# Peptides against a protein of PDB entry 6O8C: the designs that were tried, part 7

Target 1, 262 residues: chain A of PDB entry 6O8C
Amino acid sequence: VGLRYEKISLPKIHPRYDLDGDASMAKAVTGVVCYACRTASTLLLYQELMRKGVRWLVELVKDDYNETVHKKTEVVITLDFCIRNIEKTVKVYEKLMKVNLEAAELGEISDIHTKLLRLSSSQGTIESSLQDISSRLSPGGLLADTWAHQEGTHPRDRNVEKLQVLLNCITEIYYQFKKDKAERRLAYNEEQIHKFDKQKLYYHATKAMSHFSEECVRKYEAFKDKSEEWMRKMLHLRKQLLSLTNQCFDIEEEVSKYQDYT

## One batch from the design tools (peptide; made by RFdiffusion4, then SolubleMPNN)

Design b1_p8_5_s4 (from b1_p8_5, 4 letters changed)
Fold by OpenDDE base, seed 5:
Structure b1_p8_5_s4 (fold): chain B 262 residues (1-262), chain A 8 residues (1-8)
Amino acid sequence: as target 1 above (262 residues)
Amino acid sequence: RPPEPLFP
């Protein structure tokens, strides 16, 4: 997923003095650099929206985590209560067995106690998994969103504004070349000015395209790639949290079956 | 009382 843009290149600039050709070339250059400005703006906007989305997703996953922790805590309390009650019952039955009660009832309660202790041991694994998730979501963790603030292009870079300045210079030369074309023939001094302006146009155009490619496109692609990777990891994390939540529900259901013995 | 959220 990402914005699609067309690869743009500058038209060929012929060294020959030609008023018609130079005006046409300048028009084409203006169009290309204008496209670069618009594209840079669009790429910047996309990244800003993605940064908002990243922050939103982080908060969502934190909420999912807190909910899972809450559920786990509830289950632990319920399970511990059930274990304590079963242990009391076991002690009572052990005393009664000394007075001729059937061994079968004690066996059943003891088996329940063993099952509950196994469920309690599984809570340790869930806790460890939650702690791992917490560490990954924490500042400096593997799923930290710091990359979103570092990678890509930012409004503070003023890349669009820099490109716009260059576009303005190019556009000014283009308008002059359009006037020069209308004159059909220039005097010697005006011809020399035209030639110098053509060199300036080339300089501004190459600077604009270099800036666009290196500071806008390249950084955007890097941001996009990191974003996609991070998103996959976050989605996987959410699935892990859901799995842990389901495990808590399963334990709660099992505990409920034994509450009649307490 | 629910446990305090790990992430304020």
Scores: peptide ipSAE 0.024, ipTM 0.606, DockQ to the pose 0.005
Fold by OpenDDE base, seed 1:
Structure b1_p8_5_s4 (fold): chain B 262 residues (1-262), chain A 8 residues (1-8)
Amino acid sequence: as target 1 above (262 residues)
Amino acid sequence: RPPEPLFP
């Protein structure tokens, strides 16, 4: 999801001196550069809002991680307690078998012990997965948000202000060309000034459009693409955390079935 | 008056 903007281009500037045509051209140029200023401002605002969203999502995912770690810890405690109780029971039955008591009950308890040890081994895999997630979320990790501060455009770049300065210069020439048009005919000196101002208009307009394209649009698109990639990875990580949480619940449920033997 | 916006 990104902001849609229209591809803008400067109108054709005719080299011929024409007071009516030059006023109309200057009006069109002013409109195009004005649109560039507004668009640059909107693109900047979008990026600033996205940076806030990125920070918010990082904190949300950290909370999800902490909840998963907490649940894992709870299950480990419960599982270890159950294992210790079953081991005590096994020792009691082993002593009783030395006195000629039933072997069938010992077999069942031994099977439960084996199952619990398998569940305990799976906790190591969950721990490793949590450590991987932690490393990815840590500073310098693959999901670090440092890109959000590096990519795109920032208020400190003053791109909107730079474009506004150029727009002001263009607008001033446009207003002069409106006056020149109203005069219908200029004296030779004023005609030469008009021609010179037309060249200045072209220079400012070209500079504005280049700055808009290279420093505003291009960097915005790079930020947008990077944000989308990062967002997909973060959402996937949240799904992984949920999966690990569910695995912990499944283990807890399995352990609860054997609590009657403890 | 500022020029009429050419783009919405």
Scores: peptide ipSAE 0.033, ipTM 0.788, DockQ to the pose 0.026
Fold by OpenDDE base, seed 3:
Structure b1_p8_5_s4 (fold): chain B 262 residues (1-262), chain A 8 residues (1-8)
Amino acid sequence: as target 1 above (262 residues)
Amino acid sequence: RPPEPLFP
């Protein structure tokens, strides 16, 4: 799960002055830092898309919850109505039993009443489960999405822009080293400038890689891990909601079998 | 060979 990227490292930088080697090294460094810039941009985009997805999923699950609550309420009303009607019927048959009539029917109706009361007791368990789900989805709950705004990297961090500035500096030095290589030999002053530029290149490259590792990759991995954990919990919660919905339908179906006795 | 574009 998540974006796959290659682990990158800077090439070995030799301290020796070598126009061919330095141009090759600078090219490799430019490539690595360019990859870091692109990767940072991709990782940022992924996280922004995931944040949108998280918000969408939260709203979807809230809608599912509301539908389940509505269905439960409907079933409770139907069940309570059926129980009241059966209780009236039981009272009528109890009066008729005093006249030695319909003993078998009274037994059947009493059994139905007992079954309905058992179904009614199960509604309390469904209610408690819905309350637990509601608490988990509520602000400050275990499934709150606040982490999505806190974890990872954000456009406001300007990580891509910071890396791009360093890449521009590195690229400029690389093009100079390419020119220096074409000259085959530099005068003393130009050689000293080349050596200083090599030090600058190393500085910019190291800064870029440290920033990429610490401020882009590390934070992305933390976001990824948190998102995976949260997603597993949300999927489990959706399964629980579905189970509760099915229980409501099962109760409704069972109650419908007894409506002919009312 | 044309130099590979630094920025593909």
Scores: peptide ipSAE 0.031, ipTM 0.747, DockQ to the pose 0.024
Fold by OpenDDE base, seed 4:
Structure b1_p8_5_s4 (fold): chain B 262 residues (1-262), chain A 8 residues (1-8)
Amino acid sequence: as target 1 above (262 residues)
Amino acid sequence: RPPEPLFP
């Protein structure tokens, strides 16, 4: 999971004045910083897409939760109705038993009543589980998506733009060095300017690479790690919801077997 | 020859 990017490094900048070497070096630096800009843009895009995906998944899981709660409620109503009907029947038979009527039928109905009460107890466990899930999904819960807005890089950071500015400066120097190379020899003043520009190139390149590494890559990796962890937890929670839903269906099916007594 | 792309 996540985007793959290549580890990039600046070429060695030799202190020696060499028009051919300096032009070649400047070209290489331009390429590296250009790659950093493109990579930073791609990493940003990935994070923005992931944030959208996170929001989508949160809503999906909330819907799953609500459906499970609804199903649970339906089953509780059905079960409670069945229990009440069985209890009425038990009371009637208990009165009849005082007049020496059939004990066998009362035993069967009492057993059904006991089974229904067990099913009702299971509903209590389901309710507790749903409450736990609700707490985890709530603001401040363990599955809150607040991290997605805090971690990583954002368009507002303008990292790509900052890198692009540095790239522009570097590119200008590269083009000048290409011209200088074409001249084959520079006058003393132009040579000094070339040397100063070489220093500027170094500073811009170093700044770009530092910014890329510290503000783009590092933050991206942190976001990626958090997203993977959160995603695993969310998927597990969805499985829990499905399990709870299935338990509700199982209870409903069991209750349906006793409809003849209700 | 077309100018070599600045960036491969």
Scores: peptide ipSAE 0.031, ipTM 0.725, DockQ to the pose 0.024

Design b1_p8_6_s1 (from b1_p8_6 with H1P E7V)
Fold by OpenDDE base, seed 4:
Structure b1_p8_6_s1 (fold): chain B 262 residues (1-262), chain A 8 residues (1-8)
Amino acid sequence: as target 1 above (262 residues)
Amino acid sequence: PFEVEIVL
């Protein structure tokens, strides 16, 4: 998941005064910076959508966690009830054996009791795993979504607006250079203004592209990398929750086989 | 002439 965008570079700005060349260069610069503005906007939008997706996924995983905890609790109650009933039966048979009754039935019930106790011990492992998951999802945990608010670009940074201001300045110079080209020849003062505006154009363009690269692209890439890493971890955690849920169902199914003795 | 493509 990501955005594909073209790596853009500014055209070479020749120091020579050339009305036709300068107009063409200014047009190209305007196009490049315009693309940077649009790309910055798209990168921002993507990140904002991803932040919404991250929040949604966190809530989904929390729901999965709560369902797993609920199922685990249900199974524990059922298992404990079954164990208590078997223990009562064992005690009754032990009393009867003291009065010369058959040992074979007591052996079978004792084996069931032992199996149920083993199932009960596995619940401790499930509980520990759920506690680990809870700690990872908690504020400050390894799967906290705090990075989504820190990494990348944000609307508050006003990067698009900053680039747009620079684009406006560049566009004005481009339109002037288009007029200058139409004049074919400028008076000395107008020629000097043209040369100064060419320097301003270079300054604005360089500033725009530096800002785009350092404050938009780089931060976006960092956000993307963090997002991908976090997403993989979250998906793995969901698989762990599903595994724990399945273990609970397996235990419940096994306990159901012994309900005739309770 | 420049396009931005979302790759899922």
Scores: peptide ipSAE 0.035, ipTM 0.745, DockQ to the pose 0.016
Fold by OpenDDE base, seed 2:
Structure b1_p8_6_s1 (fold): chain B 262 residues (1-262), chain A 8 residues (1-8)
Amino acid sequence: as target 1 above (262 residues)
Amino acid sequence: PFEVEIVL
C-alpha cells in the first residue's frame, strides 16, 4: 500500500551561456518542478484519505468490541442461570438419594455441574482479554490513532502552494528563455539579464526540490511506515476479537446441551 | 508526463 512516484532530480545546469541549451534546460526544470507539485498534491490527498480510513477503522473495531462484550455478557447470564438450575437439581437428587438410592443420576448431574463451573471459570480469561483490548484502543493506548494527526503532511503546511509559487517563477523564466532563443542573439544588457534569470531559475528550482524532498516526500514516507504498522496491529486485534466471540459461541453451545436438564 | 500511481 502506497504511492509509487518516480524519484526525480533536476537536470544538470551548465554555467555556459547558450540560448538553445538554456531554453531546453529551463523546459526540463519546469517539467520536474511541475511533477513535484502534482506529486506533493497527490501525497497530501493520499494521507488525508488514509486519515479518514484510520478513523473509520477505529470506529469499526470499537463496534466489534462492543458486540463481543455484549455477547460475552449474554453468555455469562445464560451460564449462570444454568448453573443455578443444576445446583437446585443436585440438591433435589441429594434428598432423593437418601430415600431411593438414585446414585447414578446424581453422579451425572454432578458431573454436569462441574463442567459448567469450568466453563464459568473461562469467562474470567475472556474478560481479561477484552480489558486488554479496550486498553489498547483507548486514548493513549498502543493502538491510538494520534499518530495519524501528527505524522505526514497536512493542508495547513501549504506545501503545494509553496511549490506552486516557485513553479510560477520558474515557468516565467522558461517562457522568457523561449523568447530569447527565438531572438538568436541578445544585446549585452539582455544577455546579462538572461544570465541573472538563469541563476534565479536555479535558485527557485533547488529550493522547490529541497522542499519537496524534505517536507513532502520524507514526511509522507514516515506516515506510510507508521500507517502500515498500525494497520497490521489493528487487523490482528480484530482477529483477536473474532476469536473471543467464537469462544463465547462455543460456551453457549455447550451450555445449550445441559439446558434440557434444567 | 510523470504519473503517480496509488498502489494499494
Scores: peptide ipSAE 0.035, ipTM 0.749, DockQ to the pose 0.016
Fold by OpenDDE base, seed 3:
Structure b1_p8_6_s1 (fold): chain B 262 residues (1-262), chain A 8 residues (1-8)
Amino acid sequence: as target 1 above (262 residues)
Amino acid sequence: PFEVEIVL
């Protein structure tokens, strides 16, 4: 999961004055920085989309949690009702045993009671697991989404706009170098201007690529790594919730077998 | 022509 982009680097800039070489170099630099601008924009859009996805997933998992809690509560009510009924039945049979009832029936009911009490004990484990999940989803928990707002690049950073300004400067120099190439030979003053513009182009290009690498790519990679880690944890948590839900259904099914004795 | 691909 992520963006695939090509690792780009600036072409080698030769210090020698060469109108053909300088125009070709400027074209290549323009292309590289243009790609950096587009890539930075795409990286930003991806991260913004992912932030929306993260928020959506958090709400989805909270809903799953609430449904699991609801199911657990339903099972607890049903189980407690069944236990109370079996306990009443046990008391009745204990009274009847004094009047010639078979010890076998009381034994069966007592065994059912013991099984139900074991099921009731398992509810404590489910509750503790739900509490752990709740703590992880809570603000400041291990699955908090605060990282999504802190990591990566944001529209407020104006990275794309900053790169675009540099690209505009580079592009202007490139078009001038195309004109210079068409002249085949420059007068001394124009040659000196060309040399200065070449230095400016190098400066703008280096600044653009440094900004792209340090403020766009690096931060995106950190965001990506954090998002992958967080996503794995969230998916695992959803599996845990599903497991707990299934345990509740299993208990409910087992309790239903004993309802005929009540 | 450099392209960026989103892989989901």
Scores: peptide ipSAE 0.036, ipTM 0.751, DockQ to the pose 0.016
Fold by OpenDDE base, seed 1:
Structure b1_p8_6_s1 (fold): chain B 262 residues (1-262), chain A 8 residues (1-8)
Amino acid sequence: as target 1 above (262 residues)
Amino acid sequence: PFEVEIVL
């Protein structure tokens, strides 16, 4: 998951004064920086969409957690009810044994009681696992989404706007170089202005590409890597919740087998 | 025309 963008570089700028060559070079530079602006905008949009997706996934996983907690609570109530009924039955049979009644039924009920107590002990492990998951999802937990607000590029950074300003300066020089080309020959003062503008174009282009690489691409890649890591952990946590839910269903099914003895 | 592709 990610954006594929072409690694673009600035064309070689020749120091020689050439009206045709300089117009062609300026056109190419304008194209490259224009691509950088569009790419930076797309990278920003992707990150903003991913931040929305992260928030959505957090809420989804919280819902999964609440559902698992609810199911666990239902099973605990059912199990505790079954245990209390079996304990009452055991007490009745113990009283009857004092009056010379059959020992075989007491043994079976005692075994059921022991099995139910084992199931009850497993509920403590499920509870501990749910508490761990809750701690990880809580603010400041290992699965907190704070990184999504810190990593990457943000609209407030104004990276696209900064690149657009540089693009505008470059485009202005490009249009002047088109006019200069149409003149075929410049006066000495106009030639010196052209040479100076060529240096400005190089400066603006270099600044734009450095800003694009360091402040847009690099930060986007860091955000992407962090998002992928976080997403893997969240998906694993959802699988853990599903496993705990299934364990609750398994316990409920086992308890249902002993309800005929209550 | 440089295109940015979203790879899912």
Scores: peptide ipSAE 0.036, ipTM 0.744, DockQ to the pose 0.016

Design b1_p8_6_s2 (from b1_p8_6, 4 letters changed)
Fold by OpenDDE base, seed 5:
Structure b1_p8_6_s2 (fold): chain B 262 residues (1-262), chain A 8 residues (1-8)
Amino acid sequence: as target 1 above (262 residues)
Amino acid sequence: PSVVEIKL
């Protein structure tokens, strides 16, 4: 999970004045910073897509939760109805036993009643689990998606634009160094300008690389790590919901065996 | 039965 990018570094900048070497160096620097711009843009896009995915998954899990709650409620209603009917039947049979009816039928119905009460008692555990899940999904809960809005890089940070400005400055100097190379020899004043521009190039390049590393890459990695952890927890929660749903189905199936007595 | 609904 996540984007793979290559570790980039600036070429070594030699202090010596060399028109051919300086043009080649400037070209290489331009390439590196250009790569940083593209990578920063890609990393930003990935994070924006992941944020959409996070929101989508939250909605999906909320739907799963609501479905499970609905199923649980249905089962509770069914159980309560079945229990009430069995209790009425038990009372009727108890009255009939006073008039010489067989004790065996009452025993069977009483056993069914006991089983249904046990099933009803298990609903408390399901309810507690659902409440826990609800608390985790609620605002401020352990599975809140607030981190997705805080972590990483955002379009509002304008990191790509900042890098692009630096790239433009670097590219301008590179084109000048290509011209200087074509002249083969510069006059004294032009040589001094060239040397000064070389320092500017270094400054812009260093600034670009530091910004890329500290503001783009580092924040992306932090976002990635948090997203992976959160995703694992959400997937686990979905499995828990599925388990609870299955428990409700198991109870419903068991109750269906006794509905003929109601 | 307590019905807890998560609001979207």
Scores: peptide ipSAE 0.009, ipTM 0.497, DockQ to the pose 0.005
Fold by OpenDDE base, seed 2:
Parts: C-alpha cells; structure tokens; sequence
Structure b1_p8_6_s2 (fold): chain B 262 residues (1-262), chain A 8 residues (1-8)
C-alpha cells in the first residue's frame, strides 16, 4: 500500500572550477530537484485521493451499521411476537391439563418457550456490541477519520509551488552553465560570476532537498502509516458487523422453526 | 491495495 519512490540525493559537489564538470553537475542537480517536484506532486495527489477514499469507506461502514441495526430490530420484533404467541399457547394447554388432556404436548411447547427466551437474552449482547461499534465510529471515537485531515501534506502547504520556485532558479543557472561551457573559456569577471552562481545553485538545491525530505516525504510517511493502521481497524470492524448480522439471521432461522406453533 | 512506484 502506498507509493514507492527512489531515495534521491544531490550529486557530490566538486569545488574545482570546471566548465564541463559544472555544466554536467548542474544538469544532474536539475534532474534531482525536478524529480523531487514531481514526486511531491504525486505524493500530494495520493494523499488527497486517500482522504476521499477514507470518507467513502466511513460512509459505507455507517450504512453497514444501519443495516445491521435494522435487521436486529426486525428480529427482536419477530422474536417477541413469537414468544407472546407461545405464552398464550402454554396457558391454553395448562388449562386443558386440568381436564385430563395430553401432558406431552405441554412439555414440548414449554421447551420451545424456554428456547425462545434464551434467544431473546442474546439480543442484549448484540445491542451492547452495536453500541460499542457506534461509539468507535462517532466523532472523537477510536475510528474517527480526523487523522486524515491532520496528517500528511495538503494543497494549502504549497510545497510543490515552493519546490518549483527553487527548481526555476536552479534551471536558470544550469542554462547559463551550458552557455559557459560553450565558450570554453571565461574572462576573469565571468569566471567569478560562474563560481558565485555555482554556490547559489547548491544553496537552492540543498534547500529544495531539505524541504522535500522534511515537509513532503516525512509527512507522507506519517500519513501512510496512520492510514494503514486505521484501515486495519476498519476492516476488523466490518467483520464484527458481519458477525452481528449473521447472529441476527441465526436467531431468525431458529424462530422460523417455531412459527408453526403460533 | 496497489503500490505505485515512482522512478527517475
């Protein structure tokens, strides 16, 4: 899960004045910083897409929760109705026993009643589990998506734009060094300018790489790690909801066996 | 989940 990117580093600086070497170095630096810009943009896009995905998943899980609650409610109503009908039947048979009718049928119905009451008792545990899930999904809960808005990089940070400005400065120096190389030899003043521009190039490059590392990559990694943790928890919660749904279906199936007695 | 690889 996530984006893989190459670990980039600036080329080694050669302090010697060399028009050919300096042009080649400047080209390499331009390439590295250009890669950083593109990578930062891609990392930002990824995070924005993930934030959308997180919101989507939250809504999906909320829908699953609501369906489970609905099913639970349906089963409770059905079960309670069945219990009431069986209780009426038990009372009828108890009255008939006073008139010497079959004790065997009363025993069977009484056993059914006992089983239904046991099923009814399990509804409390399902309700408690649903409440726990609801609390976890609620604002401020353990599965809240607030982290998605806090962690990582955002368009408002303007990281890509900041890197692009530095890249532009570097690129201008590179093009000048390409011209200097074509001259084969510079006059004294032009040589001093070239040396100064070389220092500027590395200043901008170092600033770009520092910004990329600290403000783009590091924050992205934190976002990625948090997203993976959160996703695992959400998947587990969905499994819990499925389990609760299945328990409701199991109860409904058992109740259906006794509907003939109602 | 897919892995997107960015290369130079």
Amino acid sequence: as target 1 above (262 residues)
Amino acid sequence: PSVVEIKL
Scores: peptide ipSAE 0.017, ipTM 0.614, DockQ to the pose 0.014
Fold by OpenDDE base, seed 4:
Order: structure tokens, then sequence, then C-alpha cells
Structure b1_p8_6_s2 (fold): chain B 262 residues (1-262), chain A 8 residues (1-8)
């Protein structure tokens, strides 16, 4: 998962004064830095979209959690009601047993009571699991989304704009080198300007590529790695919630079988 | 801007 980008490198810049070669080199540099600028923009967009996706997923999982908690609460109420009714029935049959009546029925009702108590115990385990999930989703928890705001690049960093400024400078020099090439020969002063511009081109290009690599690519990769890790954990948590929900439904179904005894 | 011809 993630955007694929090509590793780009600057062409070799020859120190020799050559109007044709320098124009060609400047064209190549312009192309490379242009690609870096576009790539940086794409990487930024991807991260911003991922941040939105992360926030969305957090809310979705919170909703799933709340639904599970609600279902658990419903089942607990139903189960507790059923247990209380069965306990009343057991008490009645125990009194009748003293007169040697309904011994078989007492055994059956007692077994039901035992089963219901086991189900009630399992609800305690579900509650503990839900509390663990809540803790993980809470601020500072293992599944907190704070990393999404810290990792990677942000629009406020203005990395694309910074690269665009450098690209503009490079492009200007490239167009001048095209003109210089068309002149075939430059006067001494124009030749010196050309040489200085070539040095500026190198400086701007190097700065652009360093910025792209260190501030765009590296930070993007860190964001990507963190997002993948977090996403795996969130998907696992959703599976856990689904399992807990299913357990609640199973308990509800089991309790429904004993309502006729109440 | 007058281009100053600096002939070295």
Amino acid sequence: as target 1 above (262 residues)
Amino acid sequence: PSVVEIKL
C-alpha cells in the first residue's frame, strides 16, 4: 500500500562551458525537479486523504464499539431478569421437594439456573474485553490517531511551494540557456553570466533534491509505515468487536430458550 | 542596466 514513485537523480553537471551541453543539462535538471515537485504534491495529497480516512475509521470503530456496548447491556438486562425469575421458581420447587413432589422438574430448573449463571459470568469477560478496547481507543491509547497529525508532511510545511520556487529559478535559467544556445557565441560578459547561472542552477537543483528527499520522501515513508501498522491494529480491533457482538447474540439466543420457565 | 564590460 502507498504511492509508488521513481527514484530520481540529477544529471551530471559538467564544469566545461558548452552552450549546447548546458542547455541540454538545464532541460534535464528542469525535468527532474519538476517531477520532484509533482511527486511532492502527490505525496502530500495522499497523506491528507489518509488523515481523513484515519479520522473516519476511528469514528466508525467508535460507533461499532458503542453498538456492541449497547447490545451487551441489553443482554445483561434480559439475562438478569431471567436469572431472577428462575431463582424464584427454584425456591418454590425446593419447598415442594420437601413433600417429595416435582423432583425431576426441580433438577431441570436447577440445571437451567446453573447455565444462566455461567452465561452471566461470560458477560463479565465481555465487559472486560470492551473496557480494554475502550482503553486502546482512548486518547493516549495504543490505537490513538495522534501519529497521523505528527508524522509525515503537512500543507503548513509549504514543501510544494518551496520546491516550486526553486523550480521557477531553474526554469528561468533553462530558458536563458536556450537563448544562449541560439546565439551560438556569447560575449565575454554574457559568458561569465552564463557560468554564474550554471552555478546557481546547480545550487537550486541540489537544494530542491535535498529538500525533496529529506522533507518530502523520508517523512512520507515514515507516515506510510506508521499508517500501515495502525491500520492493521484497527482491523484487528474491529474483528474483536465483531466477535464480542456475536457472543452477545449467542447469549441472547440461549436465554430466549428459557423464557418459558419464567 | 549598463552591462559593465569587465575584460580581465
Scores: peptide ipSAE 0.016, ipTM 0.604, DockQ to the pose 0.077
Fold by OpenDDE base, seed 1:
Structure b1_p8_6_s2 (fold): chain B 262 residues (1-262), chain A 8 residues (1-8)
Amino acid sequence: as target 1 above (262 residues)
Amino acid sequence: PSVVEIKL
């Protein structure tokens, strides 16, 4: 999961004055920084889409949780009702047993009662598991989505725009270096301007690449790593919820077998 | 950084 991008680096910038070499270097720098701008934009878009996906998944899992809790509650009510009815039946048969009647039936009903009590005890485990899931999904829980808002890059950071400004400066120098190359030889003042512009080019290029690496790529990678970890945990949690739901259905099915005795 | 000298 994640975007693939090429590792980019600036070409070697030679300090020597060379109109042909400087024009070629400036072209290469322009290309690299242009790629950085486009890549930064793509990385930002990916993160924004992932944030939407994260929010969607959180809501989906919360809905699944609520449905599971509802089902569990329904099963508990049904089970408790069944237990109470069986207990009444047991009391009746115990009275009959005192007069040597219905001994075999009492044994069967008592066994059912014991099974229902075991099912009731399992509800405590389901409840504790649901509480754990709730705590993990709660604000400040281990599966909170707060990281999605904290990690990575955001439109408000204006990283693409900042890089674009630097690219514009670099591009202007590149166009001038093309003109300088066409002149074959510069006058002294124009040569000094060219040398100064080469220093500006270096400054803008290094600033752009530092910003790209530190504020775009690094933060994106941190976001990606957090997202992958969080997604694995969320998928596991969904599996746990499904397991709990299935346990509720299994209990309900088992209880239904004994409803004829109530 | 080299200082640019302008000659008129």
Scores: peptide ipSAE 0.019, ipTM 0.646, DockQ to the pose 0.145

